# Peptides against a protein of PDB entry 4QMF: the designs that were tried, part 8

Target 1, 175 residues: chain A of PDB entry 4QMF
Amino acid sequence: ESSFMTLFPKYRESYLKTIWNDVTRALDKHNIACVLDLVEGSMTVKTTRKTYDPAIILKARDLIKLLARSVPFPQAVKILQDDMACDVIKIGNFVTNKERFVKRRQRLVGPNGNTLKALELLTKCYILVQGNTVSAMGPFKGLKEVRRVVEDCMKNIHPIYHIKELMIKRELAKR

## One batch from the design tools (peptide; aimed at target 1 R107 T115 I163 K164)

Design b1_p11_4_s2 (made by RFdiffusion4, then SolubleMPNN; from b1_p11_4, 4 letters changed)
Fold by OpenDDE base, seed 4:
Structure b1_p11_4_s2 (fold): chain B 175 residues (1-175), chain A 11 residues (1-11)
Amino acid sequence: as target 1 above (175 residues)
Amino acid sequence: SLVEKAIKELE
């Protein structure tokens, strides 16, 4: 038996309640049990006697992790696919000054969200900037790039630099 | 801009 639990912030409670039946149904396909504990503010996933693939529990763990960090269910549930990986990048500890933090975090998004969109396209990842974390889903190579860009941004390296680099690398890879 | 160029090329 394997189980994993994650806590979620209070502001996610209402949403999680609304989609939990969908979570249950998605995990039932893999015979993974799940529990939403509104008192504790936690989500739990666990294998059952009918769980055939023991590795799916790790993806279920990732699912609830993503949901806890504001990733919407239709996107988060894709983590159950074999070819999909994810990363939750903590960004809140890079800068102590709140205004500086907000400014750098906003750089990831950019005007009209275009910076983030460009990063998503270049890395072939889904990227959600929310609160003190950045959640990303996609191929491992892309996720590695996302983490680098995100962390560097919080270290005051503007994402535009990485966009330029990624574009150059993309062009070189076509040769 | 570079960002806009990236979006146009990658979409």
Scores: peptide ipSAE 0.456, ipTM 0.935, DockQ to the pose 0.187
OpenDDE base, seeds 1, 2, 3, 5: peptide ipSAE 0.439, 0.443, 0.444, 0.439; ipTM 0.932, 0.932, 0.933, 0.932

Design b1_p11_4_s3 (made by RFdiffusion4, then SolubleMPNN; from b1_p11_4, 5 letters changed)
Fold by OpenDDE base, seed 4:
Structure b1_p11_4_s3 (fold): chain B 175 residues (1-175), chain A 11 residues (1-11)
Amino acid sequence: as target 1 above (175 residues)
Amino acid sequence: SLVEKAIEELE
């Protein structure tokens, strides 16, 4: 038996309640049990006697992790696919000054969200900037790039630099 | 801008 639990912030409670039946149904396909504990503010996933693929529990763990960090269910549930990976990048500890933090975090998004969109396209990842974390879903190579860009941004390296680099690398890879 | 160019090329 394997189980994993994650806590979620209070502001996610209402949403999680609304989609939990969908979570249950998605995990039932893999015979993974799940529990939403509104008192503790936690989500739990666990294998059952009918769980055939033991590795799916790790994806279920990732699912609840993503949901806890504000990733919407229709996107988060894609983590159950074999070819999909994810990363939750903690960004809150890079800068102590709140205003500086907000400014750097906003750089990831950019005007009209275009910076983030460009990053998503270049890395072939889904990227959600929310609170003190950045959640990303996609191929491992892309996720590695996302983490680098995100962390560098919090270290005051503007994402535009990485966009330029990624564009160059993309062109070179076509040769 | 570079960002806009990237979006245009990648979409």
Scores: peptide ipSAE 0.435, ipTM 0.931, DockQ to the pose 0.187
OpenDDE base, seeds 1, 2, 3, 5: peptide ipSAE 0.421, 0.427, 0.423, 0.421; ipTM 0.929, 0.930, 0.929, 0.929

Design b1_p11_4_s4 (made by RFdiffusion4, then SolubleMPNN; from b1_p11_4, 4 letters changed; failed a check: a repeat of another design)
Amino acid sequence: SLVEQAIKELE

Design b1_p11_5 (made by RFdiffusion4; failed a check: a repeat of another design)
Pose (drawn by RFdiffusion4):
Structure b1_p11_5 (pose): chain A 175 residues (1-175), chain P 11 residues (1-11)
Amino acid sequence: as target 1 above (175 residues)
Amino acid sequence: IVEEAIKEMEE
């Protein structure tokens, strides 16, 4: 009955093609069927007659969505867990110009990826920047903070204010 | 790491 599909770019195909056996196996634990269409360049997840809890299909949809945005499989299967949520943030329709987009995304990740790593440490979330998207995984509150920072960064508001704020909040909680 | 990231952004 329930079926969700997603598209993936070609540079990702090789990786998925070699790890797909691991994906259907992880999904087999929940009795969710999945198909990888190479010509179309898509992934599909479906519920079956023997699926225990159909609602997990939502998580399965998130899994293939994370896989379409260059999130590594070992990190991605965690979405099939309970205390795990995700958020794939679209950053394409903020800037019409290409140069400015790169400027703000590069500001989002920063030198040596330090500021991006700092966000991971402060929001307690896994964050990955790829092309037109920023994929995040972890606690709901930290996810809200990540979306806030990313969206406010793709708009010309620098992430330094946010990182300082989160640092102050963390030290206040330390007390 | 966080402190270094703040320093880099201030530069």

Design b1_p11_5_s1 (made by RFdiffusion4, then SolubleMPNN; from b1_p11_5 with E8L M9L)
Fold by OpenDDE base, seed 4:
Structure b1_p11_5_s1 (fold): chain B 175 residues (1-175), chain A 11 residues (1-11)
Amino acid sequence: as target 1 above (175 residues)
Amino acid sequence: IVEEAIKLLEE
């Protein structure tokens, strides 16, 4: 038997309450139990005696992790698919200055979200920049690329550099 | 998707 718990920020409570029945239904398909604790501000997932695949609990863990970091349920639930992986990248500790942090975080998004969209396309990942974390979902290769770009951005390497590099690599790979 | 990415970066 395995169990995982994730804390979520208070501002996420209302949303989680609204979608928790959907979470429960999704996990029930795998005989994974789940609990939303509004007092503690936590989500818990656990295997049951009826859980067939013990490994699914790890995906359930990832699900609640993603939900805690503001990933919408319709996207987060895709983590339960075998071919889907995720990463939650902590970005809040790279820069001590708040203004600099905000500026660099905004670079990840770019004008009208175009930078982020380009990165999503090139890495074949879903990417959400929220608060002190960046959540990503997709193939492992793409996730590695996302983490590199995100962390480098917080280290003052503009994402456009990596995007251009990824574009070039993609074009070369077609030949 | 590269074409799309280029367009996005040009905006």
Scores: peptide ipSAE 0.033, ipTM 0.694, DockQ to the pose 0.251
OpenDDE base, seeds 1, 2, 3, 5: peptide ipSAE 0.032, 0.032, 0.030, 0.030; ipTM 0.689, 0.688, 0.680, 0.681

Design b1_p11_5_s2 (made by RFdiffusion4, then SolubleMPNN; from b1_p11_5, 4 letters changed)
Fold by OpenDDE base, seed 1:
Order: sequence, then structure tokens, then C-alpha cells
Structure b1_p11_5_s2 (fold): chain B 175 residues (1-175), chain A 11 residues (1-11)
Amino acid sequence: as target 1 above (175 residues)
Amino acid sequence: IVEKAIEELEK
């Protein structure tokens, strides 16, 4: 038997309570058990005697990880699909100055969210910038690109540079 | 769509 647990911040409690029946239903299809512990502030997933696919527990682990980092359930649950991967990128430790951190994080989003939207389209990923992390879901290739752009942004390399590069690569691939 | 987004960023 395998089990994984993740802690979630207090501000997520209300939401998680609301959607936990949906989480349970989604995981039941794979015979994965799950527990929401409101006292500890944790989510747990575990295999059961009826779990057929041993690899699905790793996806369940990723599901609760994404939920803990504010990804909405309708998006997070897609991690259970075979072709879907995810990444949680820690961005809070690149700079100590709060103002600098906020400015660089905002660059990832851009005016009217256009920077983030462009990055999502080019990488075929879902991307959520929240707090001290960036959560991404999509193909492995796309996730690798997202992490590069996100980390470089926190290192003061503007995302527009990478976006232009990705656009060029995309156009070349069409030929 | 992506091209339009880039154009908006460059303005």
C-alpha cells in the first residue's frame, strides 16, 4: 500500500470542504481512498486492495498537491489523465525584497494577463500564479518551458524575451 | 491569438 499526504494553508479550508465530495468521486473511479483532515489541515490519498493501476497513486498525489496550491478542482482533476503532468514552481526564494518579488511576479501575468495567456498558449499548459508558487499543468515539454520562463523571470529576465523565442520556434515548426 | 498578445505587450 502507498499513501501520500500534503498540507494546505488555512485559507484553502473552506474551498476544499466544498469540493471534497468531488475529489472523492474522482478518485473512487480508480479505487484510491482519500481523507481531508481539517484539524491537521492535510489531504491524504492512498491505494486500496482494489487499486488496479499502481501508477495512479502518483497522480493522486499530484492532485492534492495542486489543490493545496489553489488550483481549482475542475482543472486539477485533469492531472488524472494519462497525458497530463504538472509542476509546482517555488518562486518565493529568488528575492528577499518584497517589492521586487511582487514586481517580478507581476511580469509573469502582464497587462490584462496577456503575458500569462501567451505563455499558456505557446506551451499548451495551464498556469496559475498564486502566492509564492506557480502551478502548471500540461505536457512535459511545455512544463519544462514554463519552469524556465518562470525562474528566469524571478532572476530578472523578462518573460517577453522567451515568449518571442517560443513564437519563432512555433512558426518554424509549421514549415 | 498569441501574436495579438505579443503586440499588446510591445505597446
Scores: peptide ipSAE 0.031, ipTM 0.701, DockQ to the pose 0.610
OpenDDE base, seeds 2, 3, 4, 5: peptide ipSAE 0.030, 0.026, 0.024, 0.028; ipTM 0.704, 0.675, 0.660, 0.695

Design b1_p11_5_s3 (made by RFdiffusion4, then SolubleMPNN; from b1_p11_5 with E4K M9L)
Fold by OpenDDE base, seed 2:
Structure b1_p11_5_s3 (fold): chain B 175 residues (1-175), chain A 11 residues (1-11)
Amino acid sequence: as target 1 above (175 residues)
Amino acid sequence: IVEKAIKELEE
């Protein structure tokens, strides 16, 4: 039997408690067991003897990973779909200066969230910028693009540059 | 939508 555990920050506890029955129900459909440990601050998923698809445990692992990083359940649960992949990009270690970090992270979002929205549309991904991570869900190709843009942004390459590039590529692909 | 978003970013 396979088991995976993910720690979550204290500020997520209240939310996770609220939605855990929904998590359990979603995973029960696949005969995956799950445990929320409020003392340790962890989520665990496990295969059971009734688990039919051995690969689903990896998706369950991804589910709790996403939940730990502030992705809402209605979005995170989509990871259980076969065609959905995800990525959690750590951005907190690219810049030592906190002010610089905040500035670059804000560039990912942009005015009125327009930068992020544009990136989501172009990559066909869901993207959540929260704390020291960026969570993304979507097709593998799109996720690869998101990671590039996010990491480059933290390296002081403005996202608008990549957005323009992606737009051009999209137009070319329609031909 | 994307074009509009970019335009707004440039302003």
Scores: peptide ipSAE 0.031, ipTM 0.692, DockQ to the pose 0.639
OpenDDE base, seeds 1, 3, 4, 5: peptide ipSAE 0.030, 0.028, 0.029, 0.028; ipTM 0.690, 0.686, 0.693, 0.685

Design b1_p11_5_s4 (made by RFdiffusion4, then SolubleMPNN; from b1_p11_5, 3 letters changed)
Fold by OpenDDE base, seed 4:
Structure b1_p11_5_s4 (fold): chain B 175 residues (1-175), chain A 11 residues (1-11)
Amino acid sequence: as target 1 above (175 residues)
Amino acid sequence: IVEEAIEELEK
């Protein structure tokens, strides 16, 4: 048997309570059990005797990881699909100055969210910038690109440079 | 769409 647990911040509790029945239903399809512990502030997923595919537990692990980092359920649940991967990128440790951190984090989003939207389109990923993490879902290649852009942004490399590069590469690939 | 997004960023 395999089991995974993820802690979630207090501000996420109300939402998780609201959607937990949906989480349970989604995981039940795969015979994965799940528990929401409001006292500890944790989510747990575990295989059962009826779990047919043992690998699905890893996706369930990813599901609760995404949910803990504010990814909405309708998006997070897509992780259970084949060929969908995810990444949770910690961004809080790149900059010690809070104001600088906020500024660089905001660069990922950009004016009217256009920077983030462009990055999502170019990488074919879903990307959520929240708190001290960036959550991404999509193909492995795209996720690799997202991580690079996100981390570089926190290292003071503006995302626009990567976006331009990705656009050029995209155009070249069409030829 | 991407082109539009980048144009907005360049403003």
Scores: peptide ipSAE 0.030, ipTM 0.676, DockQ to the pose 0.587
OpenDDE base, seeds 1, 2, 3, 5: peptide ipSAE 0.029, 0.028, 0.027, 0.023; ipTM 0.668, 0.670, 0.672, 0.648

Design b1_p11_6 (made by RFdiffusion4)
Pose (drawn by RFdiffusion4):
Structure b1_p11_6 (pose): chain A 175 residues (1-175), chain P 11 residues (1-11)
Amino acid sequence: as target 1 above (175 residues)
Amino acid sequence: DIVEEAIEEME
């Protein structure tokens, strides 16, 4: 009955093609069927007659969505867990110009990826920047904070204010 | 700290 599909770029195909057996196995634990269409370049997740809890299909949809945005499989299967939520942030329709987009996304990740890592440490979330998207996984509150930072960064508001704020909040909680 | 280094880089 329930079926969700997503598209993936070609540079991702090889990776998925070699890890797909691991995906259908992880999904087999929940009795969710999945197909990988190479010609169309898509992934599809479906519920079956023997699926215990159909609602997990939502998580399965998130899994293949994370897989379409260059999130590694070992990190991605964690979405099938309970205390895990995700958020794939679209950053394409903020800037009409290409140069400024790259400028702000690079500002988002920063030198040696340090500022991006700092966000991971402060929001307690896994964050991955890829092309037109920023994929995040972890606690709901930290996810809200990540979306806030990313969205406010793709708009010309620098992430330094946010990182300082989160650092102050963390030290205040330390007390 | 990575956080402190990241703040310094941004400044």

Design b1_p11_6_s1 (made by RFdiffusion4, then SolubleMPNN; from b1_p11_6, 5 letters changed; failed a check: a repeat of another design)
Amino acid sequence: SLVEEAIKLLE

Design b1_p11_6_s2 (made by RFdiffusion4, then SolubleMPNN; from b1_p11_6, 4 letters changed)
Fold by OpenDDE base, seed 4:
Structure b1_p11_6_s2 (fold): chain B 175 residues (1-175), chain A 11 residues (1-11)
Amino acid sequence: as target 1 above (175 residues)
Amino acid sequence: SLVEKAIEELE
């Protein structure tokens, strides 16, 4: 038996309640049990006697992790696919000054969200900037790039630099 | 801008 639990912030409670039946149904396909504990503010996933693929529990763990960090269910549930990976990048500890933090975090998004969109396209990842974390879903190579860009941004390296680099690398890879 | 160019090329 394997189980994993994650806590979620209070502001996610209402949403999680609304989609939990969908979570249950998605995990039932893999015979993974799940529990939403509104008192503790936690989500739990666990294998059952009918769980055939033991590795799916790790994806279920990732699912609840993503949901806890504000990733919407229709996107988060894609983590159950074999070819999909994810990363939750903690960004809150890079800068102590709140205003500086907000400014750097906003750089990831950019005007009209275009910076983030460009990053998503270049890395072939889904990227959600929310609170003190950045959640990303996609191929491992892309996720590695996302983490680098995100962390560098919090270290005051503007994402535009990485966009330029990624564009160059993309062109070179076509040769 | 570079960002806009990237979006245009990648979409």
Scores: peptide ipSAE 0.435, ipTM 0.931, DockQ to the pose 0.187
OpenDDE base, seeds 1, 2, 3, 5: peptide ipSAE 0.421, 0.427, 0.423, 0.421; ipTM 0.929, 0.930, 0.929, 0.929

Design b1_p11_6_s3 (made by RFdiffusion4, then SolubleMPNN; from b1_p11_6, 5 letters changed)
Fold by OpenDDE base, seed 4:
Structure b1_p11_6_s3 (fold): chain B 175 residues (1-175), chain A 11 residues (1-11)
Amino acid sequence: as target 1 above (175 residues)
Amino acid sequence: SLVEQAIKELE
């Protein structure tokens, strides 16, 4: 038996309640059990006797992790696919000054969200900037790039630099 | 801008 639990912030409770039946149904396909504990504010996933693929529990763990960090269910559930990976990048500890933090975090998004969109396209990842974390889903190579850009941004390296670099690398890879 | 160019080329 394997189980994993994650806590979620209070502001996610209402949403999680609304989609939990969908979570249950998605995990039932893999015979993974799940529990939403509104008192503790936690989500739990666990294998059952009918769980055939023991590795799916790790993806279920990732699912609830993503949901806890505000990733919407239709996107988060894609983590159950074999070719999909994810990363939850903690960004809140890079800068102590709140205003500086907000400013750098906003740089990831950019005007009209275009910076983030460009990053998503270049890395072939889904990226959600929310609170003190950045959640990303996609191929491992892309995720590695996302983490680098995100962390560098919090270290005051503007994402535009990485966009330029990624564009150059993309062009070189076509040769 | 570079960002806009990137989006245009990648979409």
Scores: peptide ipSAE 0.465, ipTM 0.937, DockQ to the pose 0.188
OpenDDE base, seeds 1, 2, 3, 5: peptide ipSAE 0.447, 0.448, 0.444, 0.443; ipTM 0.934, 0.933, 0.933, 0.933

Design b1_p11_7 (made by RFdiffusion4)
Pose (drawn by RFdiffusion4):
Structure b1_p11_7 (pose): chain A 175 residues (1-175), chain P 11 residues (1-11)
Amino acid sequence: as target 1 above (175 residues)
Amino acid sequence: DIVEKAIEEME
């Protein structure tokens, strides 16, 4: 009955093609069927007659969505867990110009990826920047904070204010 | 600290 599909770029195909057997196995634990269409370049997840809880299909949809945005499989399967949520942030329709987009996304990740790593430490979330998207996984509150920072960064508001704020909040909680 | 270093780099 329930079926969700997503598209993936070609540079991702090879990776998925070699790890797909691991995906159907992880999904087999929940009795969710999945198909990888190479010609179309898509992934599909479906519920079956023997699926215990159909609602997990939403998580399965998130899994393949994370897989389409260059999130590694070992990190991605964590979405099938309970205390895990995700958010794939679209950053494409903020800037019409290409140069400025790269400027702000690079500002988002920063030198040696340090500022991006700092966000991971402060929001307690896994964050991955890829092309037109920023994929985030972890606690709901930290996810809200990540979306806030990313969206406010793709708009010309620098992440430094946010990182300082989160640092102050953390030290205040330390007390 | 990575956080502190990241703040310094942004400044």

Design b1_p11_7_s1 (made by RFdiffusion4, then SolubleMPNN; from b1_p11_7, 5 letters changed)
Fold by OpenDDE base, seed 4:
Structure b1_p11_7_s1 (fold): chain B 175 residues (1-175), chain A 11 residues (1-11)
Amino acid sequence: as target 1 above (175 residues)
Amino acid sequence: SLVEEAIELLE
């Protein structure tokens, strides 16, 4: 038996309640049990006697982790696919000054979200900047790139620099 | 901008 639990912030409660039947149905396909505890503010996933693939529980763990960090269900549920990986990057501890933190975090998004969109395209990842974390979903190579860009941004390296690099690398890879 | 150009090239 394997079980994983993730806490979620209060502001996610209403949404999680709304989509929990969908979560249950998605996990039922893999015979993974799940529980939404509104008192504790937690989500739990658990293998059952009928769980066939032992590795799916780890993906279920990732699912609830993503949901806790504001990733919408239609996107988060894709983590159950074999070819999909994810990363939750903690960004809140890079900068102590709140104003500086907000500014650097906003750089990841950019005007009209264009910086983030460019990063998503270049890395072939889904990326959500929310609160003190950045959630990403995609191939491992792309996720590695996302983490680098995100962390460097919080270290005051503007994402535009990495966008240039990624574009160059992409062109070189075509040769 | 470079970002806009990147989006155009990648879409």
Scores: peptide ipSAE 0.089, ipTM 0.786, DockQ to the pose 0.162
OpenDDE base, seeds 1, 2, 3, 5: peptide ipSAE 0.057, 0.084, 0.070, 0.064; ipTM 0.760, 0.782, 0.771, 0.762

Design b1_p11_7_s2 (made by RFdiffusion4, then SolubleMPNN; from b1_p11_7, 3 letters changed; failed a check: a repeat of another design)
Amino acid sequence: SLVEKAIEELE

Design b1_p11_7_s3 (made by RFdiffusion4, then SolubleMPNN; from b1_p11_7, 4 letters changed)
Fold by OpenDDE base, seed 4:
Structure b1_p11_7_s3 (fold): chain B 175 residues (1-175), chain A 11 residues (1-11)
Amino acid sequence: as target 1 above (175 residues)
Amino acid sequence: SLVEKAIKELE
């Protein structure tokens, strides 16, 4: 038996309640049990006697992790696919000054969200900037790039630099 | 801009 639990912030409670039946149904396909504990503010996933693939529990763990960090269910549930990986990048500890933090975090998004969109396209990842974390889903190579860009941004390296680099690398890879 | 160029090329 394997189980994993994650806590979620209070502001996610209402949403999680609304989609939990969908979570249950998605995990039932893999015979993974799940529990939403509104008192504790936690989500739990666990294998059952009918769980055939023991590795799916790790993806279920990732699912609830993503949901806890504001990733919407239709996107988060894709983590159950074999070819999909994810990363939750903590960004809140890079800068102590709140205004500086907000400014750098906003750089990831950019005007009209275009910076983030460009990063998503270049890395072939889904990227959600929310609160003190950045959640990303996609191929491992892309996720590695996302983490680098995100962390560097919080270290005051503007994402535009990485966009330029990624574009150059993309062009070189076509040769 | 570079960002806009990236979006146009990658979409």
Scores: peptide ipSAE 0.456, ipTM 0.935, DockQ to the pose 0.187
OpenDDE base, seeds 1, 2, 3, 5: peptide ipSAE 0.439, 0.443, 0.444, 0.439; ipTM 0.932, 0.932, 0.933, 0.932

Design b1_p11_7_s4 (made by RFdiffusion4, then SolubleMPNN; from b1_p11_7, 6 letters changed)
Fold by OpenDDE base, seed 4:
Structure b1_p11_7_s4 (fold): chain B 175 residues (1-175), chain A 11 residues (1-11)
Amino acid sequence: as target 1 above (175 residues)
Amino acid sequence: SLVEEAIKLLE
């Protein structure tokens, strides 16, 4: 038996309640049990006697982790696919000054979200900047790139620099 | 901007 639990912030409660039946149905396909505890504010996933693939529990763990960090269910549920990986990047500890933190975090998004969109396209990842974390989903190579850009941004390296580099690398890879 | 150009090239 394997079980994983993730706490979620209070502001996610209403949404999680709304989509939990969908979560249950998605996990039932893999015979993974799940529980939404509104008192504790937690989500739990657990293998059952009918769980066939032991590795799926790790993906279920990732699912609830993503949901806790505000990733919408239609996107988060894709983590159950074999070819999909994810990363939750903690960004809140890079900068102590709140104003500086907000500015650097906003750089990841950019005007009209264009910076983030460019990063998503270049890395072939889904990326959500929310609160003190950045959630990303996609291929491992792309996720590695996302983490680098995100962390460097919080270290005051503007994402535009990495966008240039990623574009160059992409062109070189076509040769 | 470079970002806008990047988006156009990648779409």
Scores: peptide ipSAE 0.056, ipTM 0.762, DockQ to the pose 0.163
OpenDDE base, seeds 1, 2, 3, 5: peptide ipSAE 0.045, 0.050, 0.051, 0.045; ipTM 0.742, 0.751, 0.753, 0.741

Design b1_p11_8 (made by RFdiffusion4)
Pose (drawn by RFdiffusion4):
Structure b1_p11_8 (pose): chain A 175 residues (1-175), chain P 11 residues (1-11)
Amino acid sequence: as target 1 above (175 residues)
Amino acid sequence: EELEELALEII
């Protein structure tokens, strides 16, 4: 009955093609069927007659969505867990110009990826920047903070104020 | 510069 599909770019196809057997196996634990269409370049997840809890299909949809945005499989299967949520942030429709987009995304990730790593440490979330999206996984509150930082960064508001704020909050909680 | 220093400190 329930079926969700997503598209993926070609540079991702090879990786998925070699790890797809691991995906259908992880989904087989929940009795969710999945198909990889190479010509169309898409992934599909479906519920079956023998699926115990159909609501997990939502998580399965998130899994393949994370897989379409260059999130590694071992990190991605965690979405099938309970205390795990995700958020794939679209950053494409903030800037009409290409140069400024790269400038702000590069500012988002920063030198050696340090500021991006700092966000991972402060929001306690896994964050991955790829093309037009920023994929995040972890606690709901930290996810809200990540979306806030990313969205406010793609708008010309620098991430330094946010990182300082989160650092102050963390030290205040340490007390 | 300041942001990078802060980030390295946090890391």

Design b1_p11_8_s1 (made by RFdiffusion4, then SolubleMPNN; from b1_p11_8, 6 letters changed)
Fold by OpenDDE base, seed 2:
Structure b1_p11_8_s1 (fold): chain B 175 residues (1-175), chain A 11 residues (1-11)
Amino acid sequence: as target 1 above (175 residues)
Amino acid sequence: DELNKLSEEIL
């Protein structure tokens, strides 16, 4: 059997406790077992003898990964769908200066969250900027674009540049 | 559309 474990930060404990029955129910449909360990601060998913689809365990792995990074359950559970992929982009190591880090991370969000919303629409992805990671869910092509924009932003390439480029590409594709 | 509106606000 296959098993995957993900640690989660302490501040997620209360939320995870609240939704864990829903996680269990969602995974039970696929005969994937799961465990929330509040002492260790971990989530575990495992195949069982009744698991039919061997690939679903990888999606279950992704589910707990997303949950650990503050993605809400109603969104994270969509990863179990065949057409849904995800990416967790670590952004904390691009900049050593905390103020610069915060500034660049804020650029991803933009005024009133409009930059992030625009990026979500253009890439057809869900995007959550939280702490030292950006979590994204959507089609593979869109995820690749999100990663590029996010990493470039942390490298001091303003997201607006990419947003404009993506808009132009979208318009051209409609022709 | 929504994208155009958002884009105009951020560009």
Scores: peptide ipSAE 0.147, ipTM 0.851, DockQ to the pose 0.153
OpenDDE base, seeds 1, 3, 4, 5: peptide ipSAE 0.146, 0.142, 0.139, 0.137; ipTM 0.850, 0.848, 0.846, 0.845

Design b1_p11_8_s2 (made by RFdiffusion4, then SolubleMPNN; from b1_p11_8, 4 letters changed)
Fold by OpenDDE base, seed 3:
Structure b1_p11_8_s2 (fold): chain B 175 residues (1-175), chain A 11 residues (1-11)
Amino acid sequence: as target 1 above (175 residues)
Amino acid sequence: DELEKLSLEIL
């Protein structure tokens, strides 16, 4: 029996309660058990004797990790698909100055969210910028690119430079 | 495409 637990912030409690039956149903298809502990503020997933694929528990672990970081259930549940990977990038420790942090984080989003949307399209990833983390879902190659852009942004390299590079690479790949 | 349009707005 394998088990994984993640803590979630208090502000997620109401939402998680609302969708937990859907989480349970999704995991039941794989014979993975799950528990929402509102006292501790945790989610737990565990294999059962009926779990067929032992690797699915790792995806279940990732599911609760994504949910804890504000990814909506309809998106997060896609992690259970074989071809989907995820990454949770901690961005809160790159800059000590709060104002500078906020400015750099906002650069990832850009005007009207267009910078983020462009990055999503170029990497074929879902990307959520929330609080002190960036959550991403997609192919491993795309996730690697997202992490590079996100971390470099927090290191004061504007995402626009990476977007230009990715656009050039995209054009070259059409050949 | 959509990407090109978005890119023109941010570049």
Scores: peptide ipSAE 0.113, ipTM 0.828, DockQ to the pose 0.152
OpenDDE base, seeds 1, 2, 4, 5: peptide ipSAE 0.106, 0.097, 0.108, 0.083; ipTM 0.824, 0.818, 0.824, 0.811

